# Ledger of designs, part 49: peptides against a protein of PDB entry 4QMF

Target 1, 175 residues: chain A of PDB entry 4QMF
Amino acid sequence: ESSFMTLFPKYRESYLKTIWNDVTRALDKHNIACVLDLVEGSMTVKTTRKTYDPAIILKARDLIKLLARSVPFPQAVKILQDDMACDVIKIGNFVTNKERFVKRRQRLVGPNGNTLKALELLTKCYILVQGNTVSAMGPFKGLKEVRRVVEDCMKNIHPIYHIKELMIKRELAKR

## One batch from the design tools (peptide; aimed at target 1 A118 H158)

Design b2_p28_3_s4 (made by RFdiffusion4, then SolubleMPNN; from b2_p28_3, 11 letters changed)
Fold by OpenDDE base, seed 4:
Structure b2_p28_3_s4 (fold): chain B 175 residues (1-175), chain A 28 residues (1-28)
Amino acid sequence: as target 1 above (175 residues)
Amino acid sequence: SEKEEEKREEELDKELDELSRKLLEEAR
């Protein structure tokens, strides 16, 4: 039996309560058990004797990880698909100054979210910037690119350089 | 100087936004 647990922040509790039946139903299809502990503020997933695919528990782990980081359920549940990978990028430790952190994080998003949307398009990923983490879902190659852009941005390397590079690569791939 | 760096970053921000908008517009 394999089990994984993830803590979630208090502000996420109300949402998780509302969607937990949907989480349960999605995981039941794979015979994965799950528990929402409101006292501890945790989500747990575990295999059962009926779990057929041993790898699905890892995807279930990723599901609760994504949910804990404010990814909406309709998007997060896609992690259970075989072709979908994810990454949760911790960005809170790159900058000690709060104002600088907020500025660099906002730079990833851009005006009206244009930068983030552009990055999503170029990497074929879903990307959510929330708190001290960036959650991404998509193909492995795209996820690597997202992590590079995100971390470099937090290191004060402007995203424009990566966006330009990705645009060039995109054009080359059309040939 | 800090002022020059800030100005440079602002220019890059503007350019990035323009580039992003163009990309998104073409993709729609």
Scores: peptide ipSAE 0.659, ipTM 0.937, DockQ to the pose 0.977
OpenDDE base, seeds 1, 2, 3, 5: peptide ipSAE 0.659, 0.657, 0.658, 0.658; ipTM 0.937, 0.936, 0.937, 0.937

Design b2_p28_4 (made by RFdiffusion4)
Pose (drawn by RFdiffusion4):
Structure b2_p28_4 (pose): chain A 175 residues (1-175), chain P 28 residues (1-28)
Amino acid sequence: as target 1 above (175 residues)
Amino acid sequence: SEEEEEEKEFLEKVIEELEEQLKKEEEE
């Protein structure tokens, strides 16, 4: 009955092709069927007659979505857990110009990826920047903060104010 | 803990880097 599909870019195909056996196995634990269409370049997840809880298909949809945005499989299967949520943030329709987009995304990740890592430490979330998207995984509150920072960064508001704020909040909680 | 001290140092360094980057953007 329930079926969700997603598209993936070609540079990702090789990785998925070699780790797909691990994906159907992880999904087999929940009795969710999945198909990898190489010609179309897509991934599909479906529920079956023998699926215990059909709602997990939503999580399965998130899994293949994370896999389409260059999130590594070991990190991605965590979405099949309970205390795990995700958010794939689209950053394509903020800037019409290409140079400015790269400027703001690079500002998002920063030198040596430090400021991106700092966000991971402060929001307690896994964050990955790829092409037109920023994929995030972790606690709901931290996810809200990540979306806030990313969206406000793709708009010309610098992430320094947010990082400082989160640092202050953290030290206040330390007390 | 040692890990908390390392994390604090790292975040302070990230703030310095961001302040330098913001100053360069204001000058533009």

Design b2_p28_4_s1 (made by RFdiffusion4, then SolubleMPNN; from b2_p28_4 with E2A E9K E20K Q21E K24E)
Fold by OpenDDE base, seed 4:
Parts: C-alpha cells; structure tokens; sequence
Structure b2_p28_4_s1 (fold): chain B 175 residues (1-175), chain A 28 residues (1-28)
C-alpha cells in the first residue's frame, strides 16, 4: 500500500475543512482513503485493499498537492481524470527581491487577468498564480509551455513574447 | 470557427494592451 502526505499553509485550513467531505467522496469512488490533519496541517491519501488502479494514488497525491496550493476543489478534482495532468511550478526562488518578485508574478496575470487568460487559451490549461507557486492543469504539451512561460517570466522575459509565439504556432498547426 | 475567431480577436487585443504597457514602462 502507498501513501502520500502534503502540508498546507494555515490560511488554507478553513477552506479545506469545508470541502474535505467532497474530497473524501471523490476519492472513495476510487477506494482511496484520505485524512485531513488540522494539527499538523497536512493532507494524506492512501491506497486501500480495495484500490483497483494503482495509478490512481498518484493522481490523489496530485489532488492534495493542488489543494494545498489554493486550487479550488471543483478544478482540482479534475486531476482524477485520466486525460488530465498537472504541474506545480515553484516561482519563489527566481528573484530575491520581493518587489521584483511581485512585479514579475503580476505580469503572469496582467491587466484584468487578460495575460493569464491568454495563456490559458493558448495552452489549453487551467493556470492559477498563487503565492510562491503557479499551479497548472491540462494536457502535457500545454503544461510544458506553461512552465516555460512562467519560468521565463520570473527570469524577466515578458509573457507577451510567448503569447505571440504560441499564436504563431497555433496558426501553423492549422496548416 | 467563430469561437476561434473570437479567441483570436481577444488575443490580439491582449497583445495590444501589453505592448502599450511595455511602452509605458520603457518611458517611465
């Protein structure tokens, strides 16, 4: 049997408490056990003797990882689908200066969230910029692009250049 | 498709907005 544990920040506790029954129900369908530990501030998922698909535990791991990074449950639970992948991109270590970090992180979102929306459209991914991480969900190809854009943005390459590139690639793919 | 065209228009608008923003950042 396999188990995975993820820590979550204190500010996430109230939300996790409210949705944990839904998490339990979703995982029960796959015979995965789960535990919310409010003292430790952790989520745990575990296979049971009734777990049929051994790979589902990895998806359950990803689920709690996403939830820990503030992805809403209705979105995060989609990770249990076979065709859905995710990536949690750590962005907090690219820049030491907090102001610069905030500025570059904000570029991922852009005015009115339009930059983020553009990236989501072009990559066919869900993208959440939160704290020191960017969480993404979608096809592997799209996730690869998201990671590139996110990391480059933190390296002071504005997302606009990637948006233009992705648009060109999309047009070329129609041929 | 019509949806794709709308998306394209949106993306073009976003690019224009971002280009303007970049220009403003360079000028300040």
Amino acid sequence: as target 1 above (175 residues)
Amino acid sequence: SAEEEEEKKFLEKVIEELEKELKEEEEE
Scores: peptide ipSAE 0.628, ipTM 0.924, DockQ to the pose 0.763
OpenDDE base, seeds 1, 2, 3, 5: peptide ipSAE 0.627, 0.627, 0.626, 0.626; ipTM 0.924, 0.925, 0.923, 0.924

Design b2_p28_4_s2 (made by RFdiffusion4, then SolubleMPNN; from b2_p28_4, 10 letters changed)
Fold by OpenDDE base, seed 2:
Structure b2_p28_4_s2 (fold): chain B 175 residues (1-175), chain A 28 residues (1-28)
Amino acid sequence: as target 1 above (175 residues)
Amino acid sequence: SKEEEEEEKFLEEVIKELEKELEEEEKE
């Protein structure tokens, strides 16, 4: 039997409470047990003796990880699909200056969220910028690209350069 | 496809917007 636990910040508690029945139902389909501990502020997923695919526990682990990082349930639950991967990119330690951090993080989002939307389109990923993390879901290739863009952005390389590069790559792939 | 063309247009506009933003930042 395998189990994984993740802590979630207090501000997520209310939301997690509201969707936990949905989480339970989704995981029940795979015979994965789950527990929401409001005292500890944790989510736990566990295999059961009825779990057919032992690998699904890793996806369940990822599910609660994503939920802890503010990914909404309708999106996060897609991680249970075979073709879906995820990455949680820590961005809080790249810059010590808060203002600089905020500025660089905002560059990932851009005006009206268009930068983020562009990145999502080009990488075929879902991307959520929240707090000190960027959560991404999608194909492995796309996730690799997202991580590069995100980390470089925090290193003061504007996403525009990567967007241009990705556009070129996409064009080349059509040939 | 039409959808791809629309996406391409969107991306081009994003680039344009970001280039403008960068230019403004360089002036500051």
Scores: peptide ipSAE 0.618, ipTM 0.928, DockQ to the pose 0.794
OpenDDE base, seeds 1, 3, 4, 5: peptide ipSAE 0.616, 0.617, 0.617, 0.615; ipTM 0.928, 0.927, 0.928, 0.927

Design b2_p28_4_s3 (made by RFdiffusion4, then SolubleMPNN; from b2_p28_4, 11 letters changed)
Fold by OpenDDE base, seed 4:
Structure b2_p28_4_s3 (fold): chain B 175 residues (1-175), chain A 28 residues (1-28)
Amino acid sequence: as target 1 above (175 residues)
Amino acid sequence: SEEEEKEEKFLKEVIEILEKELEEEEKE
């Protein structure tokens, strides 16, 4: 049997408490046990003797990972679908200067969130920029593109260049 | 499709906005 645990920040506690019954119900369908530990500030998922699909525990692991990184439950729970993958990209270590970090992170979102929306459309991914991580959900090809854009952005390559590139690639793919 | 056309329009508008922002940043 397998078990995975993830820590979550204190500010996430209230939300996690409100949705934990939904998490439990979603995982119960797959005979995965879960525990919310408010003292430790952790979430745990475990296989049971009734777990049929051995791969589902990995998806459950990803679910709690996403939830810990502020992905809302209605989106995060989609990770349990067979065709859905995710990536949690750590962005906090690319820049030492806090102001520069914030500026570059904001570029991923852009004015009115339009940069992020454009990236989501072009990659067919869900993307959430939060704290020191970017969480993404979608097809592997899209996730690869998201990681590239995100990391390059933190390396001071503006997302606009990638948006243009992705648009060109999309047009070429129509041929 | 109509949806694809709307997306294309949106993307083009985003590019225009971002290009203007970049130009402004370079002037600062």
Scores: peptide ipSAE 0.621, ipTM 0.929, DockQ to the pose 0.785
OpenDDE base, seeds 1, 2, 3, 5: peptide ipSAE 0.620, 0.619, 0.620, 0.617; ipTM 0.929, 0.928, 0.928, 0.928

Design b2_p28_4_s4 (made by RFdiffusion4, then SolubleMPNN; from b2_p28_4 with E6K K8E E9K E12K E20K Q21E K24E)
Fold by OpenDDE base, seed 2:
Structure b2_p28_4_s4 (fold): chain B 175 residues (1-175), chain A 28 residues (1-28)
Amino acid sequence: as target 1 above (175 residues)
Amino acid sequence: SEEEEKEEKFLKKVIEELEKELKEEEEE
């Protein structure tokens, strides 16, 4: 049997408490056990003897990982679907200067969140920029694109260039 | 489709906005 644990920041505690019954219910459908440890600040998922699909534990792992990174439950729980993948991209170590970091991170979001929305549309992914990570959910192809855009953005390549590229690719795919 | 057209319009708008932003940043 397999288990996975992830730590979550203190500021997520209140939210996680509120949705944990929903997490439990969602995982129960797959006979995956879960534990919220408020003292340690951790979430654990574990297979049981009743777990039919052993691969689901990996998705459960991803679920708690996403939740730890501020992805809301209604979105995060979609990771349990077969067609859904995710990626958590660490962005905090690309730039040492805080102001520069904030500026580049903000470029991912853009005015009124439009840059992010554009990226989501073009990659068919959900994308959440939070703290030192970007969480994404969607098809593998889309996730690969998201990671590229995100990392390049932190390397001072503005997302606009990737958006243009993705638009071109999308247009070509329609032909 | 109509939805695709709306998305395309949105994307073009975003590009326009970002291009403007980049231009302004370069001028600073």
Scores: peptide ipSAE 0.627, ipTM 0.924, DockQ to the pose 0.787
OpenDDE base, seeds 1, 3, 4, 5: peptide ipSAE 0.626, 0.627, 0.626, 0.624; ipTM 0.924, 0.923, 0.924, 0.924

Design b2_p28_5 (made by RFdiffusion4)
Pose (drawn by RFdiffusion4):
Structure b2_p28_5 (pose): chain A 175 residues (1-175), chain P 28 residues (1-28)
Amino acid sequence: as target 1 above (175 residues)
Amino acid sequence: EEEEEEEEEEELLEKAIEEMEEELEEEE
């Protein structure tokens, strides 16, 4: 009955092609069927007659979505857990110009990826920047903070204010 | 081992703040 599909870019195909057996196995634990269409370049997740809880298909949809945005499989299967949520943030329709987009995304990740890592430490979330998207995984509150930072960064508001704020909040909680 | 990891993370955060402050000054 329930079926969700997603598209993936070609540079991701090879990785998925070699780890797909691990995906259908992880999904087999929940009795969710999955197909990988190479010609179309897509992934599909379906519920079956023998699926215990059909709602997990939503999580399965998130899994293949994370896999389409260059999130590594070991990190991605965590979405099949309970205390795990995700958010794939689209950053494509903020800037019409290509140079400025790269400027703000590079500001989002920063030198040596430090500021991006700092956000991972402060929001307690896994964050990955790829092409037109920023994929996030972890606690709901931290996810809200990540989306806030990313969206406000793709708009010309610098992440430094947010990082400082989160640092102050953390030290206040330390007390 | 946990204390060493926490110190490393603080050092990284301090460095990340300094880098962002320098980048904001360049943009201004």

Design b2_p28_5_s1 (made by RFdiffusion4, then SolubleMPNN; from b2_p28_5, 8 letters changed)
Fold by OpenDDE base, seed 3:
Structure b2_p28_5_s1 (fold): chain B 175 residues (1-175), chain A 28 residues (1-28)
Amino acid sequence: as target 1 above (175 residues)
Amino acid sequence: SAAEEEERQEELLKKAIEELEKELEEEE
């Protein structure tokens, strides 16, 4: 039987406690067991003898990974759907200067979240910028685009350039 | 309608881009 564990930061503990019953219920539908360890600060998912879909454990793994990275449960649980993929993009290692890191990370969000909203719309993805990671959920094509924009942003390529490109492509596709 | 919603989203996106361009100009 397969199991996966992920650690979560302390600031996430309170929220995870509040939604853990919902996590349990969602995973029970797939006969996946789960454990929240508040001492260790970990979440674990595991197959059971009643697990009928061997692939669902990988989605369960992704679920707890997303939850650990501050994705809200109502969004994160969508990963259990067959047509939904996710990506957790590590952004913390692109720059050593903290101020530059913060500045570039903020560019992903933009004023009033407009950059993020634009990128979400154009890629058909959900995107959450939190800490040293960007979590994305959506179609594989969209996820690929998100990763490119996110990584390029951390490499000092402003997201607006990609957004404009995606806009042009979108308009061309409508013709 | 779906078409109207799409148009509203398009307008929102255009406004967002405009704001982003302003931000870019301020950072450069």
Scores: peptide ipSAE 0.087, ipTM 0.685, DockQ to the pose 0.753
OpenDDE base, seeds 1, 2, 4, 5: peptide ipSAE 0.079, 0.085, 0.021, 0.080; ipTM 0.679, 0.684, 0.428, 0.677; seed 2 fails the geometry check

Design b2_p28_5_s2 (made by RFdiffusion4, then SolubleMPNN; from b2_p28_5, 11 letters changed)
Fold by OpenDDE base, seed 3:
Structure b2_p28_5_s2 (fold): chain B 175 residues (1-175), chain A 28 residues (1-28)
Amino acid sequence: as target 1 above (175 residues)
Amino acid sequence: SEEKKKEEEEKLLKEAIEQLEKELKEEE
């Protein structure tokens, strides 16, 4: 039997308590057990004797990982779908200067969220920029593109360059 | 319709790119 645990920050506790019954219900459909430990600040998922699909535990692992990184439950639970993958991109170590970090992180979002929206549309991904991570959900190809854009942005390559490239590729694919 | 949605997305993307290009030039 397989088990996975993730820690979550204290500020997520209240929300996680609120939605944990929904998490339990969603995982019960797959015979995956789960535990919310408020003392440790952890979430655990584990297979049971009734777990039929051995791969679902990995998706359950991803679910709690996403929840720990502030992805809301209605979005995070989609990870249990067969066609959905995710990535949690750590962005906190690319820049030492706080102001520079904030500036580059903000570039991912852009004015009125337009940069982020454009990236989401082009990659067919959900993207959440929060704290020191960017969480993404979508097709594998899209996730790869998101990671590239996000990491390059933190390396001071403006997302616009990638967005333009993706637009060109999109147009070419229509032909 | 799906076609309408795609058209709207395309419009949004073009507008976003234009705005971002403008901002990029201003930052440089």
Scores: peptide ipSAE 0.131, ipTM 0.753, DockQ to the pose 0.715
OpenDDE base, seeds 1, 2, 4, 5: peptide ipSAE 0.115, 0.114, 0.074, 0.112; ipTM 0.743, 0.739, 0.632, 0.739; seed 5 fails the geometry check

Design b2_p28_5_s3 (made by RFdiffusion4, then SolubleMPNN; from b2_p28_5, 9 letters changed)
Fold by OpenDDE base, seed 3:
Order: sequence, then C-alpha cells, then structure tokens
Structure b2_p28_5_s3 (fold): chain B 175 residues (1-175), chain A 28 residues (1-28)
Amino acid sequence: as target 1 above (175 residues)
Amino acid sequence: MKEKEEKEKEELLEKAIKELEEELKKEE
C-alpha cells in the first residue's frame, strides 16, 4: 500500500471543501482513497486493495499537489489521463528582492497575459503562475521547455528569447 | 476548425512577440 500527503495553504481550504466530492469521485474510479484534513490542512491519497494500476497513485499524488498550488479541479483532474504530465516549478528562491521577484514573475505573464498564452501555445501546456510556484501540465517535451523558460526568466533572461527560439523551431518543423 | 485555431495561435504569437520586443526595448 502506498500513500502520499500534501499540505495546502489556508486560502485554498474553502475551494478544496467545495470540490472534494468531485476529487473523491474521480479517484474512486481508480480505487484510490483520499482524505481532506481541514485541521492539518492536508490532502492524502492512498492505494487500496482494489487498486489495479500501481502507477495511478503517482498521478493521484500529482493531482493533490496541483490542487494545493491553486490549479482548478477541472484542469488538475486531467493529470489522471495517461498522456498528461505535470511540473510544479518553485520560483521563490531565485531572487531575494521582492520587487525584483514580482517584476520577473510578471514577465512570465506579460501584457494582457500574452506572454504566458504564447508559451502555453508553443509548448502545448497549461501554465499557472501563482505565488512562489509555476504549475504546468502537458507533454513531457513541453514541460521541459516551460521549466527552462520559467527558471531562466527568474534568472533575468527575458521569456522573449525563448519564445522566439520556439517560434523558429515551430516554423522549421512545418517544413 | 484546425485551420482557424492555427491562425488564431499565429496571430496571438505575433502579438505577444511584438509586445515583448517593445517591453524589452523599454527595459534597456
């Protein structure tokens, strides 16, 4: 039997309570048990004797991880699909100066969210910039690209350089 | 449908690139 637990911030409690029945139902299809602990502020997933696919527990782990990082349930639950992977990129430790951190994080989003949308389109990923993390969901190749862009952005490499590179690669792939 | 989506993606990318280039110039 395998189990995984993740903590969630207090501001997520109300939302998680609201969607927890949906989480339970989604995991029940795979015979994965789950527990929402409002006192501790944690979510737990665990295999049962009826769990058929041993790998699904890792996806369940990823589900609660994504939910803890403010990914909405309708998006997060897609992690249970075989072709879907995710990454939670910690961005809070690259810059100590708060203003510089906020500025660099904002560069990932860009004007009207266009930078983020462009990155999502180019990588075929869902991307959520929230707090000290960037959550991404999509194909492994796309996730690797997202992580590179995100980390480099926090290292003061503007996303435009990577976006241009990805655009060129995209055009070359069409030929 | 696929062609329309592709055109929309290209337009969005072009706009994003243009805006990012303008921002980069302002930061320099």
Scores: peptide ipSAE 0.101, ipTM 0.695, DockQ to the pose 0.802
OpenDDE base, seeds 1, 2, 4, 5: peptide ipSAE 0.089, 0.067, 0.064, 0.068; ipTM 0.685, 0.630, 0.625, 0.626; seed 4 fails the geometry check

Design b2_p28_5_s4 (made by RFdiffusion4, then SolubleMPNN; from b2_p28_5 with E7K E8K E9K E14K E18K M20L E25K)
Fold by OpenDDE base, seed 1:
Structure b2_p28_5_s4 (fold): chain B 175 residues (1-175), chain A 28 residues (1-28)
Amino acid sequence: as target 1 above (175 residues)
Amino acid sequence: EEEEEEKKKEELLKKAIKELEEELKEEE
């Protein structure tokens, strides 16, 4: 039997308690067991003797990882689909200055979230900027593009340059 | 319907890019 555990921050506890029955129901369809430990602040997923697809445990691992990083359950549960992948990009170590970190992180979102929405549309990904991580869900090609844009943004390359490049590539693919 | 939805997405993207370009000019 395979088992995976993920720790979650205290500020996620109330939300995770609220949705845990839905998590359990979603994983039960695949005969994956799950446990929410409020004392340790952890989520665990486990295969059972009735687990039909042994690969689904890796998707269950990714589900709890996404939930720990503030992805809402209705979005995070889509990771159980075969065509859906995810990435959790650590951004906290690129900049030591807190003010510079906050400014560069805000550039990923942009005014009214327009930068993020544009990037989501171009990459066909869901993207969530939270704390010291960016969580993304979508096709593998799109996830690679998201990681490049996010890391370059933290290196002081504005996302708009990549967005323009992706727009040009999209227009060229349509002729 | 799919073509119209794709055109709407493209217009939204062009608008977003224009707004972002204007903001970059104001920050410089």
Scores: peptide ipSAE 0.092, ipTM 0.685, DockQ to the pose 0.574
OpenDDE base, seeds 2, 3, 4, 5: peptide ipSAE 0.077, 0.112, 0.077, 0.076; ipTM 0.646, 0.701, 0.646, 0.646; seed 3 fails the geometry check

Design b2_p28_6 (made by RFdiffusion4)
Pose (drawn by RFdiffusion4):
Structure b2_p28_6 (pose): chain A 175 residues (1-175), chain P 28 residues (1-28)
Amino acid sequence: as target 1 above (175 residues)
Amino acid sequence: EELEEIEEKVEEELPEYVGEEMIEEAEE
């Protein structure tokens, strides 16, 4: 009955093609069927007659969505867990110009990826920047903070203020 | 007072989290 599909770019195809057997196996634990269409370049997840809890299909949809945005499989299967949520942030429709988009996304990740890592440490979330999207995984609150930072960064508001604020909050909680 | 001390400490540690280039760009 329930079926969700997503598209993936070609540079991702090889990786998925070699790890797909591991995906259907992880999904087989929940009795969710999945197909990988190479010509169309898509992934599909479906519920079956023997699926125990159909609602997990939502998580399965998130899994293949994370897989379509260059999130590694070992990190991605965690979405099938309970205390895990995700958020794939679209950053394409903030800037009409290409140069400024790259400027702000590079600002988002920063030198040596340090400021991006700093966000991972402060929001306690896994964050991955790829092309037109920023994929995040972890606690709901930290996810809200990540979306706030990313969206406010793709708009010309620098991430320094946010990182300072989160650092101050963290030290205040340490007390 | 405690809040001021925490702010000073965070300002000293902030370059470790972002780097000088990011701070310079934010000042501009």

Design b2_p28_6_s1 (made by RFdiffusion4, then SolubleMPNN; from b2_p28_6, 8 letters changed)
Fold by OpenDDE base, seed 2:
Structure b2_p28_6_s1 (fold): chain B 175 residues (1-175), chain A 28 residues (1-28)
Amino acid sequence: as target 1 above (175 residues)
Amino acid sequence: DELEKIEEEVEKKLPEYVGEEMLKEYEE
């Protein structure tokens, strides 16, 4: 049997409490057990004797990881689908200057979130920028592209550069 | 030639995707 645990920040506690029954129900369909520990501030998923597909535990692991990083449940639960992958990109260590960090993170989002929306569209991914992490969900190819853009952004390569390139690639693919 | 054309088209459409503000910042 396999088990995975993820810690979550205190500010997520209230939300996680509200959706935990839904988490339980979703995982029950796969015979995966789960536990929310409010004292420790952790979520745990584990296989049971009734778990048919042992690989689903890895998706359950990803589910709680995404939830811990502020991905809403209706989106996060999609990770249980076969064709859905995810990535949690740590962005907090690329720069030491807080102001620079905030500026670069803001570039990733863009005005009114337009830059992020463009990136989501072009990569076919869901992307959430929150705190020191960027959470992404989608096809593996798209996730690879997202990580590249996100990390490069933190390295002071403007996301527009990559968006332009992705647009070009998309247009080329149509032909 | 075709690539250049596509690049030009993309450049034209880019503001719609990222916004003029970000585009200006990028071009500076």
Scores: peptide ipSAE 0.262, ipTM 0.860, DockQ to the pose 0.855
OpenDDE base, seeds 1, 3, 4, 5: peptide ipSAE 0.222, 0.173, 0.026, 0.067; ipTM 0.823, 0.766, 0.536, 0.668; seeds 1, 4 fail the geometry check

Design b2_p28_6_s2 (made by RFdiffusion4, then SolubleMPNN; from b2_p28_6, 9 letters changed)
Fold by OpenDDE base, seed 2:
Structure b2_p28_6_s2 (fold): chain B 175 residues (1-175), chain A 28 residues (1-28)
Amino acid sequence: as target 1 above (175 residues)
Amino acid sequence: MELKEIEKKVEEKLPEYVGEEELEEYKK
């Protein structure tokens, strides 16, 4: 028997309450039990005697982790698919200056979200920049690239550099 | 020569993805 718990911030409570029945239903398909604790502010997933694949609990763990970091349920639930992986990148500790942090975080998003969109397309990932974390979902290769770009951005390496490189690599791969 | 051509083409397309302002900042 395996179980995992994650805490979620208060501002996420209302949304989680709204979608929790959907979470339950999605996990029930895999015979994974789940609990939303509004007092503690936690989500828990647990294997049951009927769980066929014990490894699915790790995906359930990832699901609640993503939900805690503001990933919408329709996107987060895709983590239960075999071909889908995720990464939650903590960005809040790279820069001590708040203004500098905000500026660098904004560079990840770019004007009208164009930078982020480009990164998503080039890495074949879903990417959400929220608060002190960047959540990404997609293939492992893409996730590795996302993490590199995100961390480098927080280290003052502009995302455009990586976008350019990824675009070049994509063009080379077409030949 | 092929790589240089690709790089040039990519540079030309970058504004479509990141916008001119961000591209200018990158070039500084």
Scores: peptide ipSAE 0.326, ipTM 0.848, DockQ to the pose 0.840
OpenDDE base, seeds 1, 3, 4, 5: peptide ipSAE 0.209, 0.248, 0.273, 0.227; ipTM 0.792, 0.808, 0.831, 0.803

Design b2_p28_6_s3 (made by RFdiffusion4, then SolubleMPNN; from b2_p28_6, 11 letters changed)
Fold by OpenDDE base, seed 1:
Structure b2_p28_6_s3 (fold): chain B 175 residues (1-175), chain A 28 residues (1-28)
Amino acid sequence: as target 1 above (175 residues)
Amino acid sequence: DELKKIEEKVDKELPKYVGEEELKEYKE
């Protein structure tokens, strides 16, 4: 039997409490046990004797990882689907200057989230920018593209460059 | 020629997604 634990920040506690029953129900369908520890500030998932597919524990691990990084439950729970993968991209170490970091992070989002929405559409991914991480969910191909755009943005390559390239590639694929 | 045509089409569509101000910053 396997188990995985992840810590979550204090500001996430209230939300996790509100959705934990839903987490439990979702994981129960796969006979995966879960525990929310409010004292330690951790989430744990475990296989049970009734777990049919032991590989589902890895998806459960990813679920709690996503939840810890502020992904809403209705989106995060989709990780349990076979066709869904995820990536948590650390962006906090690319730039030491806080102002520069904030500016580059904001470029990923754009005004009213328009840049981010474009990236989501082009990569067929869900993308959440939160703190020092970017969480993404979708097909592996799309996730690879998201990671490239995100990391390049932190390296001062504007996301619009990648958006343009992705749009061109999409148009080429239609012909 | 086909690539140039596609590029022109994409350039016209980019403002829909990122906005004119962001495009201005990119072109500078």
Scores: peptide ipSAE 0.419, ipTM 0.873, DockQ to the pose 0.786
OpenDDE base, seeds 2, 3, 4, 5: peptide ipSAE 0.378, 0.392, 0.386, 0.355; ipTM 0.870, 0.863, 0.858, 0.852

